Peptides against a protein of PDB entry 3V4L. Designs and how they scored, part 42

Target 1, 386 residues: chain A of PDB entry 3V4L
Amino acid sequence: GQPLAKDKVALLIGNMSYWEHPKLKAPLVDVYELTNLLRQLDFKVVSLLDLTEYEMCNAVDEFLLLLDKGVYGLLYYAGHGYENFGNSFMVPVDAPNPYRSENCLCVQNILKLMQEKETGLNVFLLDMCRKRNDYDDTIPILDALKVTANIVFGYATCQGAEAFEIQHSGLANGIFMKFLKDRLLEDKKITVLLDEVAEDMGKCHLTKGRQALEIRSSLSEKRALTDPVQGAPCSAEALVRNLQWAKAHELPESMCLKFQCGVHIQLGFAAEFSNVMIIYTSIVHKPPEIIMCDAYVTDFPLDLDIDPKHANKGTPEETGSYLVSKDLPKHCLYTRLSSLQKLKEHLIFTVCLSYQYSGLEDTVEEKQEVNVGKPLIAKLDMHRGL

## One batch from the design tools (peptide; made by RFdiffusion4, then SolubleMPNN)

Design b1_p11_1_s3 (from b1_p11_1, 7 letters changed)
Fold by OpenDDE base, seed 2:
Structure b1_p11_1_s3 (fold): chain B 386 residues (1-386), chain A 11 residues (1-11)
Amino acid sequence: as target 1 above (386 residues)
Amino acid sequence: MTELVSMAPKV
């Protein structure tokens, strides 16, 4: 019969806004496009941008809680990375210069923990460099991996080589994602799919002699990303997993705020990633005696590190949101919250209405506090343990 | 021209 997955879970991490290292651009587009493709494949996807070491550890721990016997686990990483002694290290955004293994997440340690969950398939897609880090002399003492014939590694590049992003005047993928996205929905054994992606990359004149896909696999079964999820969640553990994932993807409901002056504001929310949300405000009703009115959001929790200069923009693109702008209402003010993983409390903020009456020179202000609870990834309490 | 930029940190 066709293989069945008990469930399908993916963690996608894109690190681009490094503190002590060169900034990247491709991880933004790559994580977004891969999220949409894996959702079409019935994956439960957690998508995270710009994680610190601590936040990456917690994201991996939460991902491991979603894994169980016969579940398909997929980890994608795009960012800086290195490979020492056959161990792959993902570099957090807060990593020092130079970084060492103690500042980074070892992929083979994550694989060990996934094997303890008795997963049905383990897929690692590593869109990072595989050069040796000469500043790290640490030899990781890894425990022996269990013999499981269900592991697939897709490395964006060869051992000791670099991975590349495409730079042009617009948004562009990394080289790996550019070819992966065209085949990811194909009903093929995952190793056969990755071999076809490797052939497509090998035909590209841009990448020839610079980057080649490497596949490492122990996969003895015909497993595909298209494999159907086994029926309704029959176990208490499957119900808990579905509830945990649903909580991490629940947006606040859109609301209509009514001010004393008779102005009505629509407040809305959109997810760009599991840790990135757009807030938008629009004037939906204005009394005729009010000649001018503006509605802006302010007084955000300090943990979100929101620069007011980047809030309340006339376009989503002016906030740094280029991917979801087509699905947003027009003629709003937009604010991008890019660090929802840092939120410890409820998201409480102020909606301020500034307005002017006909024949009065003085501006009037009205304020309403809004509590939207914990949006998206902030519901997982990734800070539980400090 | 489409430029390829390395995702390696310049150490």
Scores: peptide ipSAE 0.254, ipTM 0.826, DockQ to the pose 0.809
Fold by OpenDDE base, seed 4:
Structure b1_p11_1_s3 (fold): chain B 386 residues (1-386), chain A 11 residues (1-11)
Amino acid sequence: as target 1 above (386 residues)
Amino acid sequence: MTELVSMAPKV
């Protein structure tokens, strides 16, 4: 019979906004597009941008809590990385220059922990460089991996080589995601699918002799990303997993705020990623005596590091949100919260209505405090270890 | 022109 997954869970990490290293662009688009494709494949997807070492460790720990016997686990990483002695290291955004293994997450350690969960399939898609880091002389003594015959690595590049992103005047994929996305929905054994992606990449004049996909696998069964999830969640663990995932993806409800002046605003929320939310405000009713009226969001928690210069923009794109702008209401003010993983408390902020009456020169302000609880990934309390 | 940019840190 066709293999069944007990469940399907994916963690996607895209690191681009490095502190001490060159900024990347592709991880934003690659994580977003892969999230949408994996959702069409019935994966529970956690998508995270710009994680510190601590935040990456916690994201991996939460991902491992979603894994169990017969679950398909997929880890995607796009960012800076290196490979020493056949060990792949994902570089967090706060990694020093130079970075070492102690500042990075070892993929083979994650694989070991996934093997302890008795997973049905372990897929690693690593869109990072595989050059040796000569500043890291650490030989990791990794414990011997179990022989599970359910492991697939798709490396965006060969050992000792670089991975590349496409720089255009707009948003573009990394080279790996550019070819992967065209085949990811195919009902094929995952190693066959990746081999076809490797052929497509090899035919491209841009990548020929610069980047080639490497597939490393021990996969004894015909497992595909298209494999159906085993029916109704009959186990307590499956219910917990479903609740935990749903909790991490719950948006605040849209609110209609009414001000004393008779202005009504709509406050809405959209998810770009599991740790990235857009707040938008729109004027839905204005008394005729009010000539000008704007609804700003302000007074965010300090742990979110919200620059007011990037808040309350007339377009989503001016906030740095290029991906979900088509799905957002038009004619709003937009604010992008890109670090919801940092939120320790409830998201409390102020809606400030600035308005002017006909025949008065002075601007009037009214304020309302809004508590939306813990949105999206902030519900997982990734910070409980501090 | 499509420019390929390395995802490696410039050391």
Scores: peptide ipSAE 0.255, ipTM 0.829, DockQ to the pose 0.796
Fold by OpenDDE base, seed 1:
Structure b1_p11_1_s3 (fold): chain B 386 residues (1-386), chain A 11 residues (1-11)
Amino acid sequence: as target 1 above (386 residues)
Amino acid sequence: MTELVSMAPKV
């Protein structure tokens, strides 16, 4: 019979906005496109951008809580990284220069913890460099891995080599994701799919002799990312997993705000990633005696690190949102909240209406406080250990 | 022109 997954769960991390290292561009598009493809494959996907060491640890811990016997687990990482002695290290955005293993997440430690969950399939897709870090002489004492015969690594590059991103005049993928996305929906054994991706990447004249896909697998069974999820959640654990995933994807409901002057504002919310939300405002009703009015959002929680200079933009693109702009309403003001993982409390902010009456020179302001609870990933309380 | 940029950290 066709193999069945008990469930399918993916954690996607894209680190770009490094503090002490060169900024990347590809992880933004790569995480977004891979999220949409894995959702078409019935994966429960958590997608996170620009995580600190602490935030990456918490994201991995929450991912491991979703894993159980026969569940398919997929970890994707795009960012800076290194490989020492066959151990892969993912570099957080707050990593010092130079970084060490103590500042980074070891993928083989995550694999050990996934093996303890008796998963049906473990897939690692590592879109990072695999150069040795000569500033870190620490050999991680890895405990002996169990022989589970269900592990697949897709490395974007060979051992000791670099991974590359494509720079064009606009947004572009990394080399690995460019070829992976064209094959990912195919009903093939995951190792066969990755081998076809390796052949397609090997035809690319730009990367020939610079980057090649490495596949490392112990997968003895014919398992595919297309394998159907086992029917209705028969276990308490499957119900908990479904509820936890649903919490991480719950947007605030769209609101109609009414001001004393008779102006009505539509307030809406869109997810770009599990930790990135767009707020948008529009004037839906204006009394004729009001000649001009504008509605802006302000007074955000300090933990979100929102620069007011990047808030209330006339386009999503001016906020740094290039991927979801086609799906957003037009003629709004847009604000991008890019660090929802930092939110400790409810998202409370002010909607300010500035307006002018016909025949008055002075602008009038009305303010309304809005509480939208904990949006998206902020519902998981990733900060419970502080 | 398509340029390849290394994702390697500059240490």
Scores: peptide ipSAE 0.256, ipTM 0.832, DockQ to the pose 0.840
Fold by OpenDDE base, seed 5:
Structure b1_p11_1_s3 (fold): chain B 386 residues (1-386), chain A 11 residues (1-11)
Amino acid sequence: as target 1 above (386 residues)
Amino acid sequence: MTELVSMAPKV
């Protein structure tokens, strides 16, 4: 019969906004495009941008809690990275310069922990450089991996080489994701699919002799990303996994705020990523005696590091949101919350209405506090130290 | 213009 997955879970991490290292651009588009494709494949996808070392560890731990016997696990990483002695290291955004293995996440350690969960398939897609880090002389003593015959690595580049992004007119896309996205929905064994992606990349004149896909696999069975999920949750663990994933993807409900002056504001929410949310406000009713009015969001929790100069923009693009802007309502003010993983408490903020009456020169302000609970990834309480 | 940019840190 066709192989069945007990469930399908993916963690996607895109690191771009490094503190001590060159900023990247491609991980934004690549994580977003891959998220949408894996959702069409019935994956439970957590997508996270710009994680610290601590936040990356917690995201991996939460991902491992979603894994169980016969579950398909996929880890995608796009960012800075290195390879020492055949061990792959993902570099967090807060990594020092120079970084060492102690400041980074070892992919082979994550693989060991995934093998303890008795997973049906383990896929790693690593969109990072594989150059040696000469500042790290540490030889990681890794425990011997189990012989599970269910492992696939897709490396965006060959050993000792760089991965590249294509920058065009301010947009960037990784070379690996550019070719992977065209094949990802095909009903093929995952190693055959990646081999076809390698052939397509090899035809690209831009990357010829600079970047080549490497496939490392022990996969003995014909497993595909298209393999159907087993229908009804057959265990208490499967039900818990479904509920935990659903919590991490719950948006706040849209609200209609009514002010004393008779102005009505629509407040709405959109997810860009599991840790990135757009808040938008629109004036849906204005009394005729009010000539001008604007609805600003302010007084955000301090742990979100929201600069007021970057809030309340006339377009999604002015917030740095280029991907979801087509699906957002027009004629709003937009605010991008890019660090929802940092939220310790409920998301409480103020909606401030500034308005002017006909024949009065003075502006009037009315304020309403809004509590939307814990949106998206903030429900996982990633700051609760294990 | 299309540019190919390395994802490597500048050492």
Scores: peptide ipSAE 0.278, ipTM 0.838, DockQ to the pose 0.792

Design b1_p11_1_s4 (from b1_p11_1, 6 letters changed)
Fold by OpenDDE base, seed 4:
Structure b1_p11_1_s4 (fold): chain B 386 residues (1-386), chain A 11 residues (1-11)
Amino acid sequence: as target 1 above (386 residues)
Amino acid sequence: MTELVSFAPEV
């Protein structure tokens, strides 16, 4: 019969904003586009940008909680990385220079843990460099992997080679994602799909002799990313998994704030990623006696590291939000919260209304505190392991 | 110009 997935779960990590390493750009677009494609394939997708070592460990742990017998697990990573002795290391944004294996996540350790879950398919898509790190002499003594015959690695590059992004005047994909996205929806065995992506990448004159896709697989069955999810969630575990995923993707409801002056503000929320939310404010009613009126968001929790210089922008793009700007209401002030994984408590902030009356030169301010609970990934309490 | 930027740290 056609193979069935018990469920399909993906963790996508894009690290760009490194502290001690060169900043990347492609992971933003690559994680976003891959998220949208995997959602069309009925994957439960957790998409995370710019994770520290601790946050990456917790994201992997939460991903592993979504895995169970016959579930398809997909891990995508885009960022800095290295390969020592056939072990792939994903580099967190807080990794020191030079980084070592102790500062990084070993993909083969994640695979071991996925095999303990008796998953139906394990797919790793690694958009990272595979050069040796000569500053890391650690020989990882990994336990022998189980023979599960359900493993696929798609490496963006060959062993000892680099992965590349295309820098243009705008946002662009990494080389791997550029070709992967065109085929990802095809009803093909995942290894056959990746072979076709490798052939398409091999025609690219830019990367010829610099980057080539490597496929490493032990896949005894015809498994595809298009494989249908088995039925309604009839098991308690499937219900828990659905609830856990839904919890991590719940946005705050849009609010209408009423100020004493008679101004009404619409406060809205949009998800860019599981850890990235846009807040937007718009004036929906203004008394005629008020000539100027602006609604700012301020007083955010300190754990979110919100720079006020990037808050309350006239466009989403000025906040660093280039992908969801088409789906956002126009003529708002926009604020991007890019680190929701850091949020320990409820998201409480102030909406500050600044306005002028006709015939008065002085600005008047009114403030309202807003509590929106724990938005998106902040509901997973990734910090509860301390 | 199309520039390829490596996902490797500058060595």
Scores: peptide ipSAE 0.223, ipTM 0.794, DockQ to the pose 0.799
Fold by OpenDDE base, seed 2:
Order: sequence, then C-alpha cells, then structure tokens
Structure b1_p11_1_s4 (fold): chain B 386 residues (1-386), chain A 11 residues (1-11)
Amino acid sequence: as target 1 above (386 residues)
Amino acid sequence: MTELVSFAPEV
C-alpha cells in the first residue's frame, strides 16, 4: 500500500539579521515560500526568522514535542553555518565572531533526538555553507546514532563548499530554494525528488563549479512529502499535538474600537511567519465635524524592541513586509512585530487617536489600551528555560 | 550582473 504518515511536522528557521556576521536576504523569501508549499502538503509548519542561540534551542525542543512514532519530521535551515568532522552547525543571529560549536546548534544532535521519537521519516534541508570553521577545534563526541532507514539530508552545497543567494534589486530566493520549490509538490520518493532538484541546479550556469546539491540518505522505503496523513487523530497525543500547533498559529481576532468622539477604528492582525505579525489600523467611521484624524499604535512591550520610526507606516513594504502585502487591506497604518518569540507577557499596546474638530486649532487625543493575549509563537512559552 | 552572495561569514 502507499505509505502513510501518522502526522507531518516541519520546523523552518531562516537567519538573516546577524549581529556580528554579514546579513543575508534569501532566508526571508525561502522560509515563506517553503512554508506555503509544505502547508499544501498537509504539514504542520512552524516558521521562524532571526533566532538567537537560546531561541533556536527552544524552537528545536518545541518541534521535538510535536514528533512521535511514525510522524514525518522536516527541519529546514537557511543561514550561516559550517561543517566540522561531518557535523553540521547552524549559526544563530547572536553568534560571536568567530563562532564555535558551543555557540551553534549541531544538526546531528537534533537527529539523535528525532530518532528517540521513533519518527517515520526525518528530512533535513540545510541551506547553509559547509566550509570548515578553523576557529573551532572542538571534536564533537556524538553518541552513536541508531540504525534507522528513514533519514534524508538535502545539503544545498557539497562538503567544504559554500551556499549562495542571488542578489537582485528585489526579493530573490537562494539557489537551493529556487530549484527545490519547482519540484517540492511532486508525488515522488523524497530522494528521487532531491536528485531531480540536483540535476536542475547542475544546469544553472551561475552555480556551475560553485554550488551543487548533495543528498545523503538511509531511506529504504518509498516515502514522499505527498504521503497522506493517517486519518482522524484518535490518540490523546495526536490531539495534544494538533492543539499545540493550532495555539502557535492563532492570530488575535480583528476588532472595532470606538472612541468617545464617535470615530471607529478597525484593528487587524496578519501572520507573515510564526514569530512575525503585522498590526494594521484603519478609520472605518468618522463624524463630519472631525476634519482630520490619525490612528497609531504605541506603548509596545519592551521585549519586542519596536523602533517607533518603523511603526505606523503607510505601506506594509515600509515596515519590511513584502510577502503578505497583497493580502492586507489598503489605506491602513501598518506595524511589523518581527520578534514575537521574545514576548514573555501578553501583547498589550495602546491605540492612540489624534484628531481635529472643524473650527478648533487644537489637536485632541484619545487612547485605548488593547490586550490581545499571546499571539502566534508567543503561546509556546519558549522562555520557560530561564 | 546577478551577484552570488555566499552564506559563509567573511572571517
């Protein structure tokens, strides 16, 4: 019969805004496009941008809680990285220069923990460099992996080589994602699909002799990303997993705020990623005696590190939100919250209405505090380890 | 020209 997955879970991490290293651009687009494709494949996807070491560890721990016997696990990483002694290290955004294994996440350690969950399939897609880090003399003593015939690595590049992005005047994919996205929905064994991606990448004149896809697999079965999820979640563990994922993807409901002056504001929310949310405000009713009025959001929790200069923009693009701007309502003010994983408390903020009456020179202000609880990934208490 | 930018940190 066709193989069945008990469930399908993916963690996608895109690190681009490094503190001590060159900034990347492709991880933004690559994580977004891969999220949309994996959702079409019935994956439960957690998508995270710009994680610190601590935040990456917690994201992996939460991902491992979603894994169980016969579940398909997929880890995608796009960012800086290295390979020492056949161990792959993902570099967090807060990693020092130079970084070492103690500042990074070892993929083979994650694989060990996934094998303890008795997963049905383990897929690693590593869109990172595989050069040796000569500043890291650490030989990781890895425990012996269990012999499981269900592991697939897709490395964006060969051992000792670099992975690349294409710099255009606009948004562009990394080289690996550019070819992967065209094949990912095909009903093929995952190793056959990746081999076709390798052939397509090998035809690219830009990357010829610079980057080539490497496939490492123990996969003995015809497992595909298209494999159907086994029917209704009958186990208590499957129900808990579904509820935990649903909580991590619950947006605040859109609300209508009514001010004393008779102005009505629509406040709305959109998810760009599991840790990135757009807040938008629009004036939906204005009394005729009010000649001018503006509604802006302010007083965000300090943990979110919101620069007021980047808040309350006339376009989503001015906030750095290029991907979801087509699905957002027009004629709003937009604010992008890019670090929801840092939120320890409820998201409480102020909606401020500034307005002027006809025949009065003085501007009047009204304020309303809004509590939207813990949005998206902030419901996963990623901070419980401190 | 399309410039390729490496995911390697310049050390």
Scores: peptide ipSAE 0.210, ipTM 0.786, DockQ to the pose 0.813
Fold by OpenDDE base, seed 3:
Structure b1_p11_1_s4 (fold): chain B 386 residues (1-386), chain A 11 residues (1-11)
Amino acid sequence: as target 1 above (386 residues)
Amino acid sequence: MTELVSFAPEV
């Protein structure tokens, strides 16, 4: 019979905004496009951008809580990375220069923990460099992995080689994601799918002799990302997993704010990623005696590091939100909250209405405080371990 | 011109 997954769970991490290392661009598009594809494959996807070491550890721990016997687990990482002695290290955005294994997440340690969950399939897609880090002489003593015959690694590049992104005048994928996305929905054994991606990448004139896909697999069964999820979750554990994932993806409800001047504001929310939310404000009603009015959002929690200069933009693109702009209402002011994982408390902020009456020179302000609870990933309290 | 940028830190 066709293999069944008990459930399908994916963690996607894209690190770009490094503190001490070159900034990347592709992980933004790659995580977004892969999220949409994996959702079409009935994966529960957590998508996270720009994580610190601590935040990456917590994201992995939360991902491991979603794993259980016969669950398909997929970890995707795009960012800086290295490989020492056959161990792959994902580099957090706060990693020092030079970084070491103590500042990074070892993929083989995550694999060990996934094997303890008795997962049905473990897929690692590593869109990072595999050069040796000569500043890290640590030889990780890993315990012997269990023989589970359900492991697949897709490395974007060969051992000792680099992974690349395409820089154009616009948003572009990394080389690996560029080819992976065209095949990811195919009903094929995951190793066959990745082999076809490797062949397609091998035809690319840009990366010829610079980057090639490496597939490492122990997968003895014909398992595909298209394998159907086993029917309605009847177990208590499956219900808990579904609730935990749903909790991490709950947006605040849209609000209609009414000001004393008679202006009505629509306040809306959109998810770009599990840790990235767009807030938008729109004037939905204005009295005729008010000639101009704008609704600004301000007074965000300090944990979010919101620069007011990047808030309240006339387009989503001016906030750095290029991916969801088509799905947003037009003629709003937009604010991008890119670090929801840092939120320890409820998201409380102020909506400030600035307006002018016909025939008055003075601008009037009215303010309303808004509490939207914990949006998206902030509901998981990724910071509870500090 | 299409430029490839490495995911490696500049050493």
Scores: peptide ipSAE 0.234, ipTM 0.796, DockQ to the pose 0.788
Fold by OpenDDE base, seed 5:
Structure b1_p11_1_s4 (fold): chain B 386 residues (1-386), chain A 11 residues (1-11)
Amino acid sequence: as target 1 above (386 residues)
Amino acid sequence: MTELVSFAPEV
């Protein structure tokens, strides 16, 4: 019979905005494109940008809570990385210069924990460099892996080589994702799909002799990313997993704010990633006596590090939101919250209405406080250490 | 112009 997945869960991490290292660009587009493709494959996708070491550890722990017997687990990482002694290290955005193994997440440690969950398939897609880090002489003492015959690694590059992005006119796309996206929806064994991606990448004149896809697999069964999810969630564990995932993807409801002057503001919310939300405001009603009227958002929680200079933009693109801008309402003011994982409490902020009456010189202000609870990934309380 | 940029940190 066709193999069945008990469920399908993916964690996608894209690190770009490094503190002590060169900034990347491709992980933004690559995480977004892969998220949309995996959703078409009925994956429960958590997509996260620009994580610290602590935030990456917590994201992996929350991902492992969604894994169970016969579940398909996929981890994608795009960012800086290295490989020492056959161990792959993902570099967090807060990693020092030089970074070491104690500042990084070891992929083989994550694999060990996934094997303890008795998963149906473990897929790692690692869009990072595999050069040795000569500043780290640490030999990780890894516990012996179990023989599960269900592991697939797709490395964007071969051992000791670099992974690359193509930058063109301010957009960037990773070489690996450029070829992976064209085949990801194919009903093929995952190792056959990745082999076809390797052949397509091998035809690229830009990366010929610089980057080549490496596949490492113990996969004994014909498993595909297209494999159907087993039935309605009849198990208590499947219901819990569905609730946990739904909790991390719940947007605030759109609000209609009414001010004393008779102006009505629509406040709306959109997800770009699991930790990135766009707030948008629009004036939906204005009395004729009011000649000028602007509605802006302010007084965000300090934990979000919102620079007011980047808030309340006339376009989504001016906030750094290039991907979801087509799906957003037009003629709004836009604010991008890019660090929802940092939110410890409810998202409380102020909507400020500034307006002028016909024949008055003075600007009038009205304010309303808005509490939208914990949006998206902020519901997982990733900053509450156990 | 199309530029190929490495994911390796320039040290």
Scores: peptide ipSAE 0.254, ipTM 0.807, DockQ to the pose 0.804

